# Peptides against a protein of PDB entry 3ZN8: the designs that were tried, part 105

Target 1, 125 residues: chain A of PDB entry 3ZN8
Amino acid sequence: LEEYDKIQKKMEDVMEGKGKLTLRDVYAQIIALRKMGPLSKVLQHIPGLGIMLPTPSEDQLKIGEEKIRRWLAALNSMTYKELENPNIIDKSRMRRIAEGSGLEVEEVRELLEWYNNMNRLLKMV

## One batch from the design tools (peptide; made by RFdiffusion4, then SolubleMPNN)

Design b2_p27_7_s4 (from b2_p27_7, 13 letters changed)
Fold by OpenDDE base, seed 5:
Structure b2_p27_7_s4 (fold): chain B 125 residues (1-125), chain A 27 residues (1-27)
Amino acid sequence: as target 1 above (125 residues)
Amino acid sequence: SPEEEQKRRQQALLQLIEEFRKKELEK
């Protein structure tokens, strides 16, 4: 719990004053989510909360965790400028990121497309 | 100042990344 609170506080510091979602925000959220893993499982077993929380199968959780792990590898291979402004990532940068993370270029493209969709959605709110 | 605040946010991000990497290496 203390570790989670620390991560959340740091994430809030990073998120302060932001006008848009960036990949650094995504990175921070993924970290926070992974650190909350055991707590999330406990909450799912609390009567009433199980109705309010998604109950994915164990297999679905594993698939999701693997995807997140791969995306984290990609994010770790990005520069700060790329994390802050993903729109600057061209084909050359995308290939570098893929090679540095051990991913296919298409997987990096998928991450960027996901980000673009999320960012567009948030701007419409 | 806005510049000082931006610097603080950048430092916080770097610290988060560092802590994450440290924990991954410990696994």
Scores: peptide ipSAE 0.024, ipTM 0.423, DockQ to the pose 0.044; fails the geometry check
Fold by OpenDDE base, seed 4:
Structure b2_p27_7_s4 (fold): chain B 125 residues (1-125), chain A 27 residues (1-27)
Amino acid sequence: as target 1 above (125 residues)
Amino acid sequence: SPEEEQKRRQQALLQLIEEFRKKELEK
C-alpha cells in the first residue's frame, strides 16, 4: 500500500506538471500491481489512477497481462539511463533491448509508443 | 478544495482513458 501511494503521488505530480513519467515509474507500477494480484483485481482498487488501461473482456485482460509480462522483460533489459530517459532509446538500443529480452524490435517500439502516449495523456490532465 | 481538485483530475484522467479505449476499438 505504501508503494502504491508513492506511485499515485508520482502520477499526480506529473499531472500537475511537477514531474515526468519515466519507464522506471512504469516498472515500479507493474511490479506493485502484480504483487497485488491479477490485473482484473487491481482495476477494482485503482479505477483510472493507474497507467495501465483496463480492457473490458476477460480474454483481453489475459492478453494484456501476457503483453505486460513481455514488456517487463524488456524493461529488465534496459539501463538505468534508458529507464529514466526513454527518449534516448534509438534503433541500436531498441535492438539490444529486444535481443536481451527475447522480443521483437517491434514489441520494444510498441512499449515505447505506449509510454509516450501515457506520458502525453498525463500531461493533458 | 484539494479533495475536489483531486477528484477533478481523476475524472479528467478517466475521460482520457475512455477516449483512448474508443480509439483502440476503432482500429
Scores: peptide ipSAE 0.021, ipTM 0.453, DockQ to the pose 0.201
Fold by OpenDDE base, seed 1:
Structure b2_p27_7_s4 (fold): chain B 125 residues (1-125), chain A 27 residues (1-27)
Amino acid sequence: as target 1 above (125 residues)
Amino acid sequence: SPEEEQKRRQQALLQLIEEFRKKELEK
């Protein structure tokens, strides 16, 4: 939890004067969530939460974890400029990222689509 | 100055990204 707060504080410092979500933010959040992994598992065992919130199967959790790892690989293959401004990622950059991360181009596209959807959602709020 | 602030933010961003990448490699 302390580590999560430190990450968030650093993100806020970087985001000062900016109102846009970037892939650096996504990266930071994924890292924070992974560090809180054990805590999340504990929360799943709290009575009441399991009733109110859908509890995915262990297999579904593993699939989700693998997807996150794949996305992290893609993010790790991006340049700082791309992380800051994902809109510059064209087909050539997408291919490079895919090759560098060992992913299919479609998987990189999926990540970018997810990001775009998140941005649209945030603009609606 | 606005330019100095932009430079600071860019440096902070780079540092943050590098720190996160390093932490991931340590896991």
Scores: peptide ipSAE 0.019, ipTM 0.425, DockQ to the pose 0.038
Fold by OpenDDE base, seed 3:
Structure b2_p27_7_s4 (fold): chain B 125 residues (1-125), chain A 27 residues (1-27)
Amino acid sequence: as target 1 above (125 residues)
Amino acid sequence: SPEEEQKRRQQALLQLIEEFRKKELEK
């Protein structure tokens, strides 16, 4: 729960323009979420959130878990500087990360694109 | 109330975290 609180504070800071979301934060979040399980269960205990998030099927969960595992491998292959400033990851760095993690370059690119999209979204909230 | 506002903020954060989770599962 301590990790969860740290993530919440970080996200709050980013939304307030007092911080920046990094891939290090993403890594921490993935780990925390894996420990807590589906947040939909947590949200169900919040009164007034009638947001019925569709529960993924067992197969979808397995696919997602494998993808997360791959992303963790990529993140573990990044340098601290890259984790803190993903924008410095050029083609050469991307290839190195892919090779180190056993992933295709396209998978690493997908992770970075996802990060960029989420970062933009958080800044708009 | 300040407590209600804090609760709303927490709910918003939880929703954002859930979006991260959802996006991870979609990959």
Scores: peptide ipSAE 0.035, ipTM 0.487, DockQ to the pose 0.268; fails the geometry check

Design b2_p27_8_s1 (from b2_p27_8, 8 letters changed)
Fold by OpenDDE base, seed 3:
Structure b2_p27_8_s1 (fold): chain B 125 residues (1-125), chain A 27 residues (1-27)
Amino acid sequence: as target 1 above (125 residues)
Amino acid sequence: KEAFLTALLASHLFETPLAQELLKKVL
């Protein structure tokens, strides 16, 4: 419970521009989401998302769930330093993470690109 | 507020840039 409140407060601080989103925060969030159940149920709990997103097909939901699982495998293969400072992940680290997680290097690159885009976005708000 | 990071994640998972822009405004 106390760790959850710390994660929520850190997310608030990041959204207020007082903090930096890390892959540790991403990991914690994905774990929290998985505890809520299938991605379909999670999406139903987001007010207004049905207006912003086309209702995903069952196949799209399955693909999304698999992608989340693959990203968790990548995150579990990262060091604490990499999770806290993803900008240190070079080509060598990216390859190690891919090999350790059973992913393609391109999938690890996609996760990092998404993270970088999110972190840029949060800095502009 | 879990909903927000979920929506950001969902926007990427379903290739919807619109959710990313709207989330910027709701945050």
Scores: peptide ipSAE 0.275, ipTM 0.693, DockQ to the pose 0.371; fails the geometry check
Fold by OpenDDE base, seed 5:
Structure b2_p27_8_s1 (fold): chain B 125 residues (1-125), chain A 27 residues (1-27)
Amino acid sequence: as target 1 above (125 residues)
Amino acid sequence: KEAFLTALLASHLFETPLAQELLKKVL
């Protein structure tokens, strides 16, 4: 819970243009989520999600858990500089991260695309 | 407390375009 409060405050600072969300922040958030238990339990703690999202099936939850595991593997294969400034991740770095994490390059690209889209949304709000 | 990043992550994991709508609810 304390880790969530720190991340929320950082999100507020980013929304106010006082900060930048990094992959280090994403990593910290994923670890905090894992401390709450399975993804199903985490989703139950998001008010209104059940109204906006159909209740995920057990298979969808398993796929989501596996995706989180794969993204953690990618994040664990990044350097400190890459976590703090993901924009430096070129094709060579992306390939190294994929090889080090046992992922496809496309999966690492998907993580980076998600991060970039998230940062765009944060700048628009 | 709900976390904004959790909502964004969930939206992506379940292939929903709701990331922007969840932003407004969670922050």
Scores: peptide ipSAE 0.266, ipTM 0.688, DockQ to the pose 0.337
Fold by OpenDDE base, seed 4:
Structure b2_p27_8_s1 (fold): chain B 125 residues (1-125), chain A 27 residues (1-27)
Amino acid sequence: as target 1 above (125 residues)
Amino acid sequence: KEAFLTALLASHLFETPLAQELLKKVL
């Protein structure tokens, strides 16, 4: 419970522009989402999402669930320093993470690109 | 707030412009 409250507070601070989103925060968020059940159920609980996001097909949900699993494997293969400061992840680190997670380097790069895009977005809000 | 990060994740997972639309609503 205390760890959850710390994660929530940090997410709130980030969303208020008072903090920096890290991959540790992303990891925690993905775990929290997975605890809510299948991605389909999670999406149904997001206010306004049904207006902005067409209801995914069963196949799209399966692909999404697989991608989440793959990203969790990558995140689990990162060091604490990499999770807290993803900017230190160079090509050598990406290759190590990919090998450790059974992913392609391109998939690790995609996760980092997504994270960077999210951070850019959060700085604009 | 959790909903926003989830929406951004969902937008990427399903290749939707949701992130851009959310930005337009907040700006």
Scores: peptide ipSAE 0.275, ipTM 0.693, DockQ to the pose 0.365
Fold by OpenDDE base, seed 1:
Structure b2_p27_8_s1 (fold): chain B 125 residues (1-125), chain A 27 residues (1-27)
Amino acid sequence: as target 1 above (125 residues)
Amino acid sequence: KEAFLTALLASHLFETPLAQELLKKVL
């Protein structure tokens, strides 16, 4: 809970223009979520989710848990410099990260695309 | 406090417009 609250505060600071979201922040968030237990329990802490999202099936939760594990493997294969500044991740770095994590390059690209979309949303706020 | 990062992650994982709706509430 304490680690989760720190990350929420960091997100608030980023939204207020006091910082930038990095993949290090994403990594810390995913680790905190994993400590909270199964994805189903984590989703219960999202206000209004039950209104905005149909209740995920057990199979959807399993797929979501697997995707989180795969993204953690990718993040664990990144250098500190890449985590702090993901914009330096070129095709060569993506391939190295994929090979080091046992993922397809497309999965690493998907994670980076998601991160870039998050940063675009945060800049609009 | 809203679990904003978790909501954004969940939005991606379950292919939902939740992230866009949350953004509209913050703007």
Scores: peptide ipSAE 0.266, ipTM 0.688, DockQ to the pose 0.366

Design b2_p27_8_s2 (from b2_p27_8, 8 letters changed)
Fold by OpenDDE base, seed 4:
Structure b2_p27_8_s2 (fold): chain B 125 residues (1-125), chain A 27 residues (1-27)
Amino acid sequence: as target 1 above (125 residues)
Amino acid sequence: KKAFLTALLASKLFETPLAEELLKKVL
């Protein structure tokens, strides 16, 4: 509960323009999601999402857990400066992160693309 | 709104249409 509230407050601060979403925030959100258990339980705790969220299949849970593991490996292979300012991550840094995490460069690129898209959406709200 | 980012993250991680359903509720 406390970690959820901290993440929610930080997301509020970002949405209010009081902060920037960083990969450190993404890391914290992933860890909080893992601690809350299956996504279905996480979503049930969200006020106003009490509508028919399909319970992820066992296969979807496995795919999601593997994706979480892979993204955490990438994030753990980043420097503090990269986590705080992902815009400094060039092709050389992406390759280093991929090598350090045991991932393909394309997977690191996918994470960064998702982050960039998310950060754009946050600026539009 | 707050739930939306958690749900977008979750949708991307679990490859669920949850993001699309949430987007349909916010629109």
Scores: peptide ipSAE 0.328, ipTM 0.753, DockQ to the pose 0.397
Fold by OpenDDE base, seed 1:
Structure b2_p27_8_s2 (fold): chain B 125 residues (1-125), chain A 27 residues (1-27)
Amino acid sequence: as target 1 above (125 residues)
Amino acid sequence: KKAFLTALLASKLFETPLAEELLKKVL
């Protein structure tokens, strides 16, 4: 109950939040998500939602945890300027980030594309 | 923005339509 009210209240505080999303904000939200555990477990405690939402399998949780680790490695290989202004990340910077994180350039590109899509969506809401 | 970002992040990481369904209920 208290975690649900915190999610709902955070959704309301979110509608009031004037600001540009950065990769620093993404990093903070990944850390918050890891602390809360799978969002599905939180939602199972909500009457009427636990019946309607597919519970992730143990394998889906492991895949998600691996993707979290990979994205954190990429974010930890970025400079402060890149985290605050992701638009400066060119092909040379993507390659450096991939090499520093042990990722493929395509994985760094996927993270940046996801961020750009989220930042576009958050401007429409 | 933060809880919305958490839901969208969870949807992308776990490949669950959960965030899209929650968004459809809030919008």
Scores: peptide ipSAE 0.308, ipTM 0.745, DockQ to the pose 0.419
Fold by OpenDDE base, seed 5:
Structure b2_p27_8_s2 (fold): chain B 125 residues (1-125), chain A 27 residues (1-27)
Amino acid sequence: as target 1 above (125 residues)
Amino acid sequence: KKAFLTALLASKLFETPLAEELLKKVL
Protein backbone atom coordinates (compact mmCIF):
# COMPACT_ATOMS: atom_id res chain seq x y z
CA LEU B 1 0.00 0.00 0.00
CA GLU B 2 2.66 2.58 0.97
CA GLU B 3 4.76 1.93 -2.19
CA TYR B 4 1.61 2.21 -4.30
CA ASP B 5 0.65 5.56 -2.73
CA LYS B 6 4.19 6.92 -3.39
CA ILE B 7 3.97 5.92 -7.07
CA GLN B 8 0.48 7.42 -7.46
CA LYS B 9 1.67 10.66 -5.82
CA LYS B 10 4.71 10.72 -8.16
CA MET B 11 2.41 10.30 -11.19
CA GLU B 12 0.12 13.08 -9.89
CA ASP B 13 3.15 15.39 -9.46
CA VAL B 14 4.25 14.61 -13.08
CA MET B 15 0.74 15.38 -14.40
CA GLU B 16 0.80 18.65 -12.41
CA GLY B 17 4.15 19.53 -14.12
CA LYS B 18 6.08 19.09 -10.80
CA GLY B 19 8.23 16.18 -12.03
CA LYS B 20 9.35 13.77 -14.77
CA LEU B 21 8.44 10.09 -14.97
CA THR B 22 11.54 7.97 -15.72
CA LEU B 23 12.13 4.27 -16.41
CA ARG B 24 13.30 4.05 -12.78
CA ASP B 25 9.78 5.13 -11.74
CA VAL B 26 8.37 2.50 -14.16
CA TYR B 27 10.58 -0.17 -12.54
CA ALA B 28 9.37 0.84 -9.04
CA GLN B 29 5.74 0.75 -10.27
CA ILE B 30 6.11 -2.78 -11.69
CA ILE B 31 7.52 -4.00 -8.35
CA ALA B 32 4.69 -2.31 -6.40
CA LEU B 33 2.02 -3.83 -8.69
CA ARG B 34 3.51 -7.32 -8.26
CA LYS B 35 3.32 -6.91 -4.45
CA MET B 36 -0.32 -5.73 -4.48
CA GLY B 37 -1.57 -8.12 -7.17
CA PRO B 38 -3.73 -7.02 -10.11
CA LEU B 39 -4.61 -3.31 -9.89
CA SER B 40 -7.98 -4.21 -11.43
CA LYS B 41 -8.92 -5.96 -8.15
CA VAL B 42 -7.96 -2.83 -6.16
CA LEU B 43 -9.97 -0.61 -8.52
CA GLN B 44 -13.05 -2.90 -8.21
CA HIS B 45 -13.34 -1.76 -4.57
CA ILE B 46 -13.73 1.87 -5.74
CA PRO B 47 -17.44 2.65 -6.30
CA GLY B 48 -18.24 3.10 -10.02
CA LEU B 49 -14.76 2.06 -11.34
CA GLY B 50 -15.35 -1.71 -11.09
CA ILE B 51 -18.19 -1.37 -13.62
CA MET B 52 -16.16 0.78 -16.06
CA LEU B 53 -12.92 -1.25 -16.04
CA PRO B 54 -12.89 -4.61 -17.82
CA THR B 55 -11.85 -7.46 -15.54
CA PRO B 56 -8.91 -9.19 -17.24
CA SER B 57 -9.23 -12.94 -17.78
CA GLU B 58 -6.74 -15.29 -16.11
CA ASP B 59 -5.07 -15.79 -19.52
CA GLN B 60 -4.74 -12.00 -20.00
CA LEU B 61 -3.14 -11.78 -16.52
CA LYS B 62 -0.60 -14.51 -17.49
CA ILE B 63 0.23 -12.70 -20.76
CA GLY B 64 0.61 -9.43 -18.81
CA GLU B 65 2.85 -11.14 -16.21
CA GLU B 66 5.13 -12.52 -18.96
CA LYS B 67 5.31 -9.04 -20.58
CA ILE B 68 6.17 -7.51 -17.17
CA ARG B 69 8.91 -10.17 -16.68
CA ARG B 70 10.41 -9.31 -20.10
CA TRP B 71 10.29 -5.55 -19.39
CA LEU B 72 12.01 -6.09 -16.00
CA ALA B 73 14.78 -8.02 -17.82
CA ALA B 74 15.24 -5.07 -20.22
CA LEU B 75 15.19 -2.52 -17.35
CA ASN B 76 17.79 -4.58 -15.40
CA SER B 77 20.07 -4.43 -18.49
CA MET B 78 19.93 -0.60 -18.64
CA THR B 79 22.49 1.76 -17.12
CA TYR B 80 21.49 4.29 -14.44
CA LYS B 81 21.85 7.09 -17.04
CA GLU B 82 19.51 5.26 -19.45
CA LEU B 83 16.89 4.65 -16.72
CA GLU B 84 16.93 8.37 -15.78
CA ASN B 85 17.12 9.64 -19.40
CA PRO B 86 15.58 7.02 -21.76
CA ASN B 87 15.86 9.47 -24.69
CA ILE B 88 19.65 8.74 -24.88
CA ILE B 89 18.92 5.12 -25.89
CA ASP B 90 19.99 4.89 -29.54
CA LYS B 91 20.06 1.81 -31.83
CA SER B 92 23.42 0.66 -30.40
CA ARG B 93 22.14 0.91 -26.80
CA MET B 94 18.87 -0.87 -27.73
CA ARG B 95 20.86 -3.76 -29.26
CA ARG B 96 23.08 -4.03 -26.14
CA ILE B 97 20.00 -4.01 -23.85
CA ALA B 98 18.28 -6.65 -26.01
CA GLU B 99 21.38 -8.92 -26.02
CA GLY B 100 21.87 -8.46 -22.24
CA SER B 101 18.20 -9.24 -21.46
CA GLY B 102 17.66 -12.10 -23.96
CA LEU B 103 15.00 -10.04 -25.80
CA GLU B 104 14.46 -9.02 -29.40
CA VAL B 105 15.44 -5.41 -30.26
CA GLU B 106 11.80 -4.87 -31.26
CA GLU B 107 10.66 -5.68 -27.68
CA VAL B 108 13.06 -3.08 -26.25
CA ARG B 109 11.77 -0.60 -28.86
CA GLU B 110 8.16 -1.42 -27.83
CA LEU B 111 8.97 -0.68 -24.15
CA LEU B 112 10.57 2.67 -25.10
CA GLU B 113 7.67 3.60 -27.38
CA TRP B 114 5.19 2.76 -24.58
CA TYR B 115 7.19 4.94 -22.15
CA ASN B 116 7.30 7.82 -24.67
CA ASN B 117 3.54 7.60 -25.29
CA MET B 118 2.78 7.46 -21.54
CA ASN B 119 5.11 10.40 -20.85
CA ARG B 120 3.40 12.44 -23.62
CA LEU B 121 -0.06 11.67 -22.15
CA LEU B 122 1.09 12.63 -18.62
CA LYS B 123 2.40 16.00 -19.94
CA MET B 124 -0.98 16.77 -21.57
CA VAL B 125 -2.84 16.66 -18.23
CA LYS A 1 -9.41 13.66 -8.24
CA LYS A 2 -9.11 13.54 -12.07
CA ALA A 3 -5.29 13.42 -11.82
CA PHE A 4 -5.55 10.52 -9.35
CA LEU A 5 -7.86 8.55 -11.67
CA THR A 6 -5.50 9.24 -14.59
CA ALA A 7 -2.53 8.02 -12.53
CA LEU A 8 -4.41 4.81 -11.63
CA LEU A 9 -5.28 4.16 -15.28
CA ALA A 10 -1.67 4.82 -16.34
CA SER A 11 -0.59 2.21 -13.76
CA LYS A 12 -2.93 -0.31 -15.40
CA LEU A 13 -0.94 -0.08 -18.69
CA PHE A 14 1.07 -3.06 -17.42
CA GLU A 15 -2.00 -5.30 -17.06
CA THR A 16 -3.91 -4.74 -20.31
CA PRO A 17 -3.45 -2.92 -23.64
CA LEU A 18 -6.92 -1.41 -23.02
CA ALA A 19 -5.51 0.71 -20.16
CA GLU A 20 -4.06 3.21 -22.67
CA GLU A 21 -7.46 3.68 -24.32
CA LEU A 22 -9.11 4.08 -20.90
CA LEU A 23 -6.43 6.62 -19.93
CA LYS A 24 -7.13 8.64 -23.11
CA LYS A 25 -10.86 8.75 -22.23
CA VAL A 26 -10.17 10.07 -18.70
CA LEU A 27 -7.57 12.66 -19.80
Scores: peptide ipSAE 0.241, ipTM 0.700, DockQ to the pose 0.268
Fold by OpenDDE base, seed 3:
Structure b2_p27_8_s2 (fold): chain B 125 residues (1-125), chain A 27 residues (1-27)
Amino acid sequence: as target 1 above (125 residues)
Amino acid sequence: KKAFLTALLASKLFETPLAEELLKKVL
């Protein structure tokens, strides 16, 4: 139980570097986003932007919050080595992460595919 | 870079591509 609080505190300290995007960075950004609340509410406070945004329906917000909880469960079921180097996550590791998080293997695969796409995009910018 | 990642993440989680485009302009 004490290891989980040490994981959270170490995740706050790692955002000062020109490094490769990791799943640790993804976890930190999910937590930051959750603290800011629905981005639609933040954008509604910007004069001139509030008129053109389809505000997610209350149901879409609930679906997004559930997806956040599911992705955090997957990330919390990963080892430090997997969070730093997600490319080592094979089919056996994906199954273990899915079982440990109460998710389908397909949901863990979706998270990893999204991470790979984001990491490719951020290398081109 | 961090703000851009937050935008992309919000877009994927809430299935709202417009949130991504606006954060690219503001952050």
Scores: peptide ipSAE 0.329, ipTM 0.754, DockQ to the pose 0.393

Design b2_p27_8_s3 (from b2_p27_8 with E11S L14F E18L K20E E24K Q25L)
Fold by OpenDDE base, seed 3:
Structure b2_p27_8_s3 (fold): chain B 125 residues (1-125), chain A 27 residues (1-27)
Amino acid sequence: as target 1 above (125 residues)
Amino acid sequence: KEAFLTALLASKLFETPLAEHLLKLVL
């Protein structure tokens, strides 16, 4: 229990900088998203926005929650060096992460591809 | 930056165009 709180507190301290997006930042944002719930429910309470956002169906919410659990399992199976520098994750590291998290290697690749795309986008803004 | 990343993450996880709407609200 104390190790999880230390990880959370360390995650808050890194978000204050003009730094490169890391998988640690991704982990923090997944936890923040879980605490807020589906942003679609929050936006439904804003007058004029609730009519135009397709709210995910209950089944889509369950699929999204399962995807969150799977990505957290992958992130929890990474080393600190991998979380800070995801570009060091080679095929051998991806296989180890997949085996340690109970995921397919393709799911770990999907997470890393998404991260790489987000990190490229955030560098252009 | 954080709200934008949360929006993009939600869009990917729930397959919703939520990111496009949040971009229009922030930008």
Scores: peptide ipSAE 0.334, ipTM 0.756, DockQ to the pose 0.390
Fold by OpenDDE base, seed 1:
Order: C-alpha cells, then structure tokens, then sequence
Structure b2_p27_8_s3 (fold): chain B 125 residues (1-125), chain A 27 residues (1-27)
C-alpha cells in the first residue's frame, strides 16, 4: 500500500494534462477509480440523469478489484520510458513485464491493447 | 478527458456498459 501511494504522488506531480495519453495517465486514473469506487455508484446519486446505470454486483466488484491489482502490478513492472512511450513495448519487453508482475503475457497484451484503443478513441473526441 | 478515461476504465474493469451510456450523454 505505501509503495502505491508514493508512486501516485510522483505521478500526480508529473501529470501536466496537455498531450498524448500515456500509461502514466492510465495509472493515475486506475488509482483515482480505486479511491472513488465504481462510477456507476457515484452517478446513481446524481439527480436528473434518469439513466438506470447497471450497478455491479459484489462479485463483479471483487473481480474488478482483482483486475485493478493485476494492471497496477504490470504498470509497476514497466520502465519510465515504457510508461511514457508504450509503443516501444515489444514481445521481449512484454515477457519481462509479465515475469516481473507475476502475470501471463496475454494479460499484459490485453492492457496494451486496451490502452491503444483508448488512445485512438480519445483522438476522435 | 480525465473523467472520460475513468469512465472507460470502469467500463472495462467492471464489465459495465457505463462508457456506452456516458458516450450517449456527451455525443
């Protein structure tokens, strides 16, 4: 827990909100989400949205929290250069990150694929 | 930008169609 708080504080100091989405931005947003809890619970308390957002079950919350821990482990196993410029992550780097985080290479690929999809989407908005 | 990323992250991690609902509200 203390190592995550130290990394969070260092990442908050570096997030000048002007530029391309990086894995540092992803890390900061994972920490923010973990602190706030599921946005569906927050949005349900906003009067006038009129949208019945599906609330995750307790089991879905546990699965989501496990996925958060796994993605944070992967991100903590990345170098500064990889976090800043994720496109340099090749098969050899993915294997090293997986081994360092105790994850399967497929889980590291899933995180990077998600990041690439998000970065494409954020360029369209 | 940040709120949108948090919403997309929550959608992926909790398998909630929250991103689809927020996209419909913003677009």
Amino acid sequence: as target 1 above (125 residues)
Amino acid sequence: KEAFLTALLASKLFETPLAEHLLKLVL
Scores: peptide ipSAE 0.321, ipTM 0.750, DockQ to the pose 0.438
Fold by OpenDDE base, seed 5:
Structure b2_p27_8_s3 (fold): chain B 125 residues (1-125), chain A 27 residues (1-27)
Amino acid sequence: as target 1 above (125 residues)
Amino acid sequence: KEAFLTALLASKLFETPLAEHLLKLVL
């Protein structure tokens, strides 16, 4: 719990950065998402959008929640340098993160691949 | 930017086309 709070406090300071997307930003957004719940539920409360956003089924919510838990475990197993500069995460670091988080290396790879794709997209926006 | 990233996260984690819809609303 205390280690989570230290990570959170460090994260509030970084969200002010007009900088490159980091895994720290990703972690902050995961926490924000957990607080808000599925955005589909939030958007359904906006009058006038008129668009029935597909809400995840209860089973999809559970799968998503478990994936959130796994990604947070991976992120919590990263060093500060890795969170700020995910491009330094090589195969050795990825294996260490997987072992430290109780995840498969493939799950850590999926997170990093997603991050890389998002970071590319956000540079175009 | 933050809301957009949250939307993309939600789309990936819950496998919903929410990101595609939000992209159309915000861009």
Scores: peptide ipSAE 0.324, ipTM 0.751, DockQ to the pose 0.424
Fold by OpenDDE base, seed 2:
Structure b2_p27_8_s3 (fold): chain B 125 residues (1-125), chain A 27 residues (1-27)
Amino acid sequence: as target 1 above (125 residues)
Amino acid sequence: KEAFLTALLASKLFETPLAEHLLKLVL
């Protein structure tokens, strides 16, 4: 827990970038999400919102927590240059990241695809 | 921006349509 707080504080100091969403921003938000727990639990405490939000089952929470751990392992296996500029991650870099994180290349590809889709969506808003 | 990204992360990681509901609340 204390190690995650030190990582988050170092990441908050870097998130002052008025710019393009990076994988460093994604890492910070994953850590923030882990601290808050499932947003469904937070929103259940807001009067009028708790009744309509599908709450993840206990099994879905475990699956989600495992996916968080896997994505953090992938991000921790990236270079600073890759975190700042994910578009440089080619097939060779994806394979290295997968091997270094103990993940399948497909899981690294899924993370990068999600990031690319997110970055497109944020440009439309 | 941060709350929106957190919502979209939660939606992807927990396979919940939470993003669609939070988008309706924030936009």
Scores: peptide ipSAE 0.341, ipTM 0.761, DockQ to the pose 0.404

Design b2_p27_8_s4 (from b2_p27_8 with K1R L14F E18L K20R H21E E24K)
Fold by OpenDDE base, seed 1:
Structure b2_p27_8_s4 (fold): chain B 125 residues (1-125), chain A 27 residues (1-27)
Amino acid sequence: as target 1 above (125 residues)
Amino acid sequence: REAFLTALLAEKLFETPLARELLKQVL
C-alpha cells in the first residue's frame, strides 16, 4: 500500500509537462480506474444516460484485476527514461522488464503495442 | 482525454466494448 502511494505522488509531479501520452499517464489512469472501478459501473449510476452499457461479469472483473496487477508490475520494472520515452524500449529492454516483473515477454509487448495504438489514436482526436 | 483513456483501458482490461459504445453515442 505505501509503495503504491509513493509511486502515485512521484507520478503527479511528472504529469505537468508534455502533450504526448507516456507510460506514466497510463500508470496514473490505471490507478484512477482501480479507485473508480470499471467505468461501466460508474456510468450506470448516472441518471439520464439512457445507455445500457454492458457491465463486466464478476469473472471479467477478476480477469481485469489480474491484468491490472500484471501491467503495474511491468510499469514498476521500467526505468524513468523508459516510462517517459517508451519508444526506446527494444527487445533487450522488454526481456529485462519481463524478467524483473515475473511476466512473459509477450505480455510486455502487448502493453507496449496497446500504448502505441492508444498514443496514435489520441493524436488523431 | 483522461476519461477517454480510462474508457479505453476499461475496454482492454475487461474485454467490454465500452469505449466503442460511448463513442457511438457521443459522436
Scores: peptide ipSAE 0.306, ipTM 0.750, DockQ to the pose 0.417
Fold by OpenDDE base, seed 4:
Structure b2_p27_8_s4 (fold): chain B 125 residues (1-125), chain A 27 residues (1-27)
Amino acid sequence: as target 1 above (125 residues)
Amino acid sequence: REAFLTALLAEKLFETPLARELLKQVL
């Protein structure tokens, strides 16, 4: 029960985010994706798009759901300051996050690299 | 913005060419 309230309160604080993409926004998007399922399955049911989007295989769904669990564990092991300003995450912080989440440092690095790439792309659009 | 992030997240997690396929149909 107490863990659920901490997750909800963190989600409310994410919905108010005017400005720069943060890891709080990434957390909210992961939760939204879990609720909607694969976006390809949602978009294929929208009348007028006419887009046969490739749907993930059952194995791709399992791998993706495992990746979601791992990224949520990493995000839950971050401080509020790290979630708002991921650029402060140095090698020492990255190692602490990995140890606290039961992940490899490389997996935390992959999440941060993906975030940095998304944040660069969104500045161009 | 949010829908685009969700699409890119889905592409990364499920290894689906979703963004690439969307771009091919809008261009």
Scores: peptide ipSAE 0.377, ipTM 0.792, DockQ to the pose 0.391
Fold by OpenDDE base, seed 3:
Structure b2_p27_8_s4 (fold): chain B 125 residues (1-125), chain A 27 residues (1-27)
Amino acid sequence: as target 1 above (125 residues)
Amino acid sequence: REAFLTALLAEKLFETPLARELLKQVL
């Protein structure tokens, strides 16, 4: 019970909407996505969305689930300071995170690049 | 904001243009 309350309280701290997007926020949203399943499946059940949202194939679901596991492994190998301020992650930190998560450095780089692009987009909105 | 971030995560993970379709309806 206590671990669920800690996750929920961590999600509430993200809801205050006034902060820079962090990797903690990304972690919380990955967990939310896993609980909801593919958002395309959820949206298909909403009456009046007359748009056939492209559903991922079964193979795309498996690939996406593997990518979720890999990104969670990377995030779990980061320090609190890195999760809060991902911009401090240099090549040495990336290598440590990759080694600690069993990932390639390129996969950690892809996650950080995606985060940086996302954080830029969310600052323009 | 949260639904949008979830949609963009889904796009990146499943290679589905979901966020683009959601943005066209919500914005």
Scores: peptide ipSAE 0.332, ipTM 0.765, DockQ to the pose 0.404
Fold by OpenDDE base, seed 2:
Structure b2_p27_8_s4 (fold): chain B 125 residues (1-125), chain A 27 residues (1-27)
Amino acid sequence: as target 1 above (125 residues)
Amino acid sequence: REAFLTALLAEKLFETPLARELLKQVL
């Protein structure tokens, strides 16, 4: 229970950030997604959304929860400066994060690439 | 912004075209 309240307070402090998407924002949104469950299940309960959204299978849900756990481990292994400014993460920092989280360097690279793509997309909208 | 980022996370984590379907309805 106490660990959930600390995470929730950290989420509130993140959402007040006027500006560039950070990895702190990504962390908060991962926690929000875990609380809501798969967004497809949430959207199915909205009256007037006549869209048959593809629901992930039970196996896809397990794979997704594993990926969430792995990304949270990587984010928890980052410094505050890295979370606020992910562009400073070089090969040496990426290796340290991978070793500290028990992940492959490629998995940390995938997370950072995804973040960079999302941050580019959000600037075009 | 938040709902959009949540949708993009769900798409990446669960391999569902959810964000694309949401974008087609909001844009």
Scores: peptide ipSAE 0.342, ipTM 0.767, DockQ to the pose 0.412

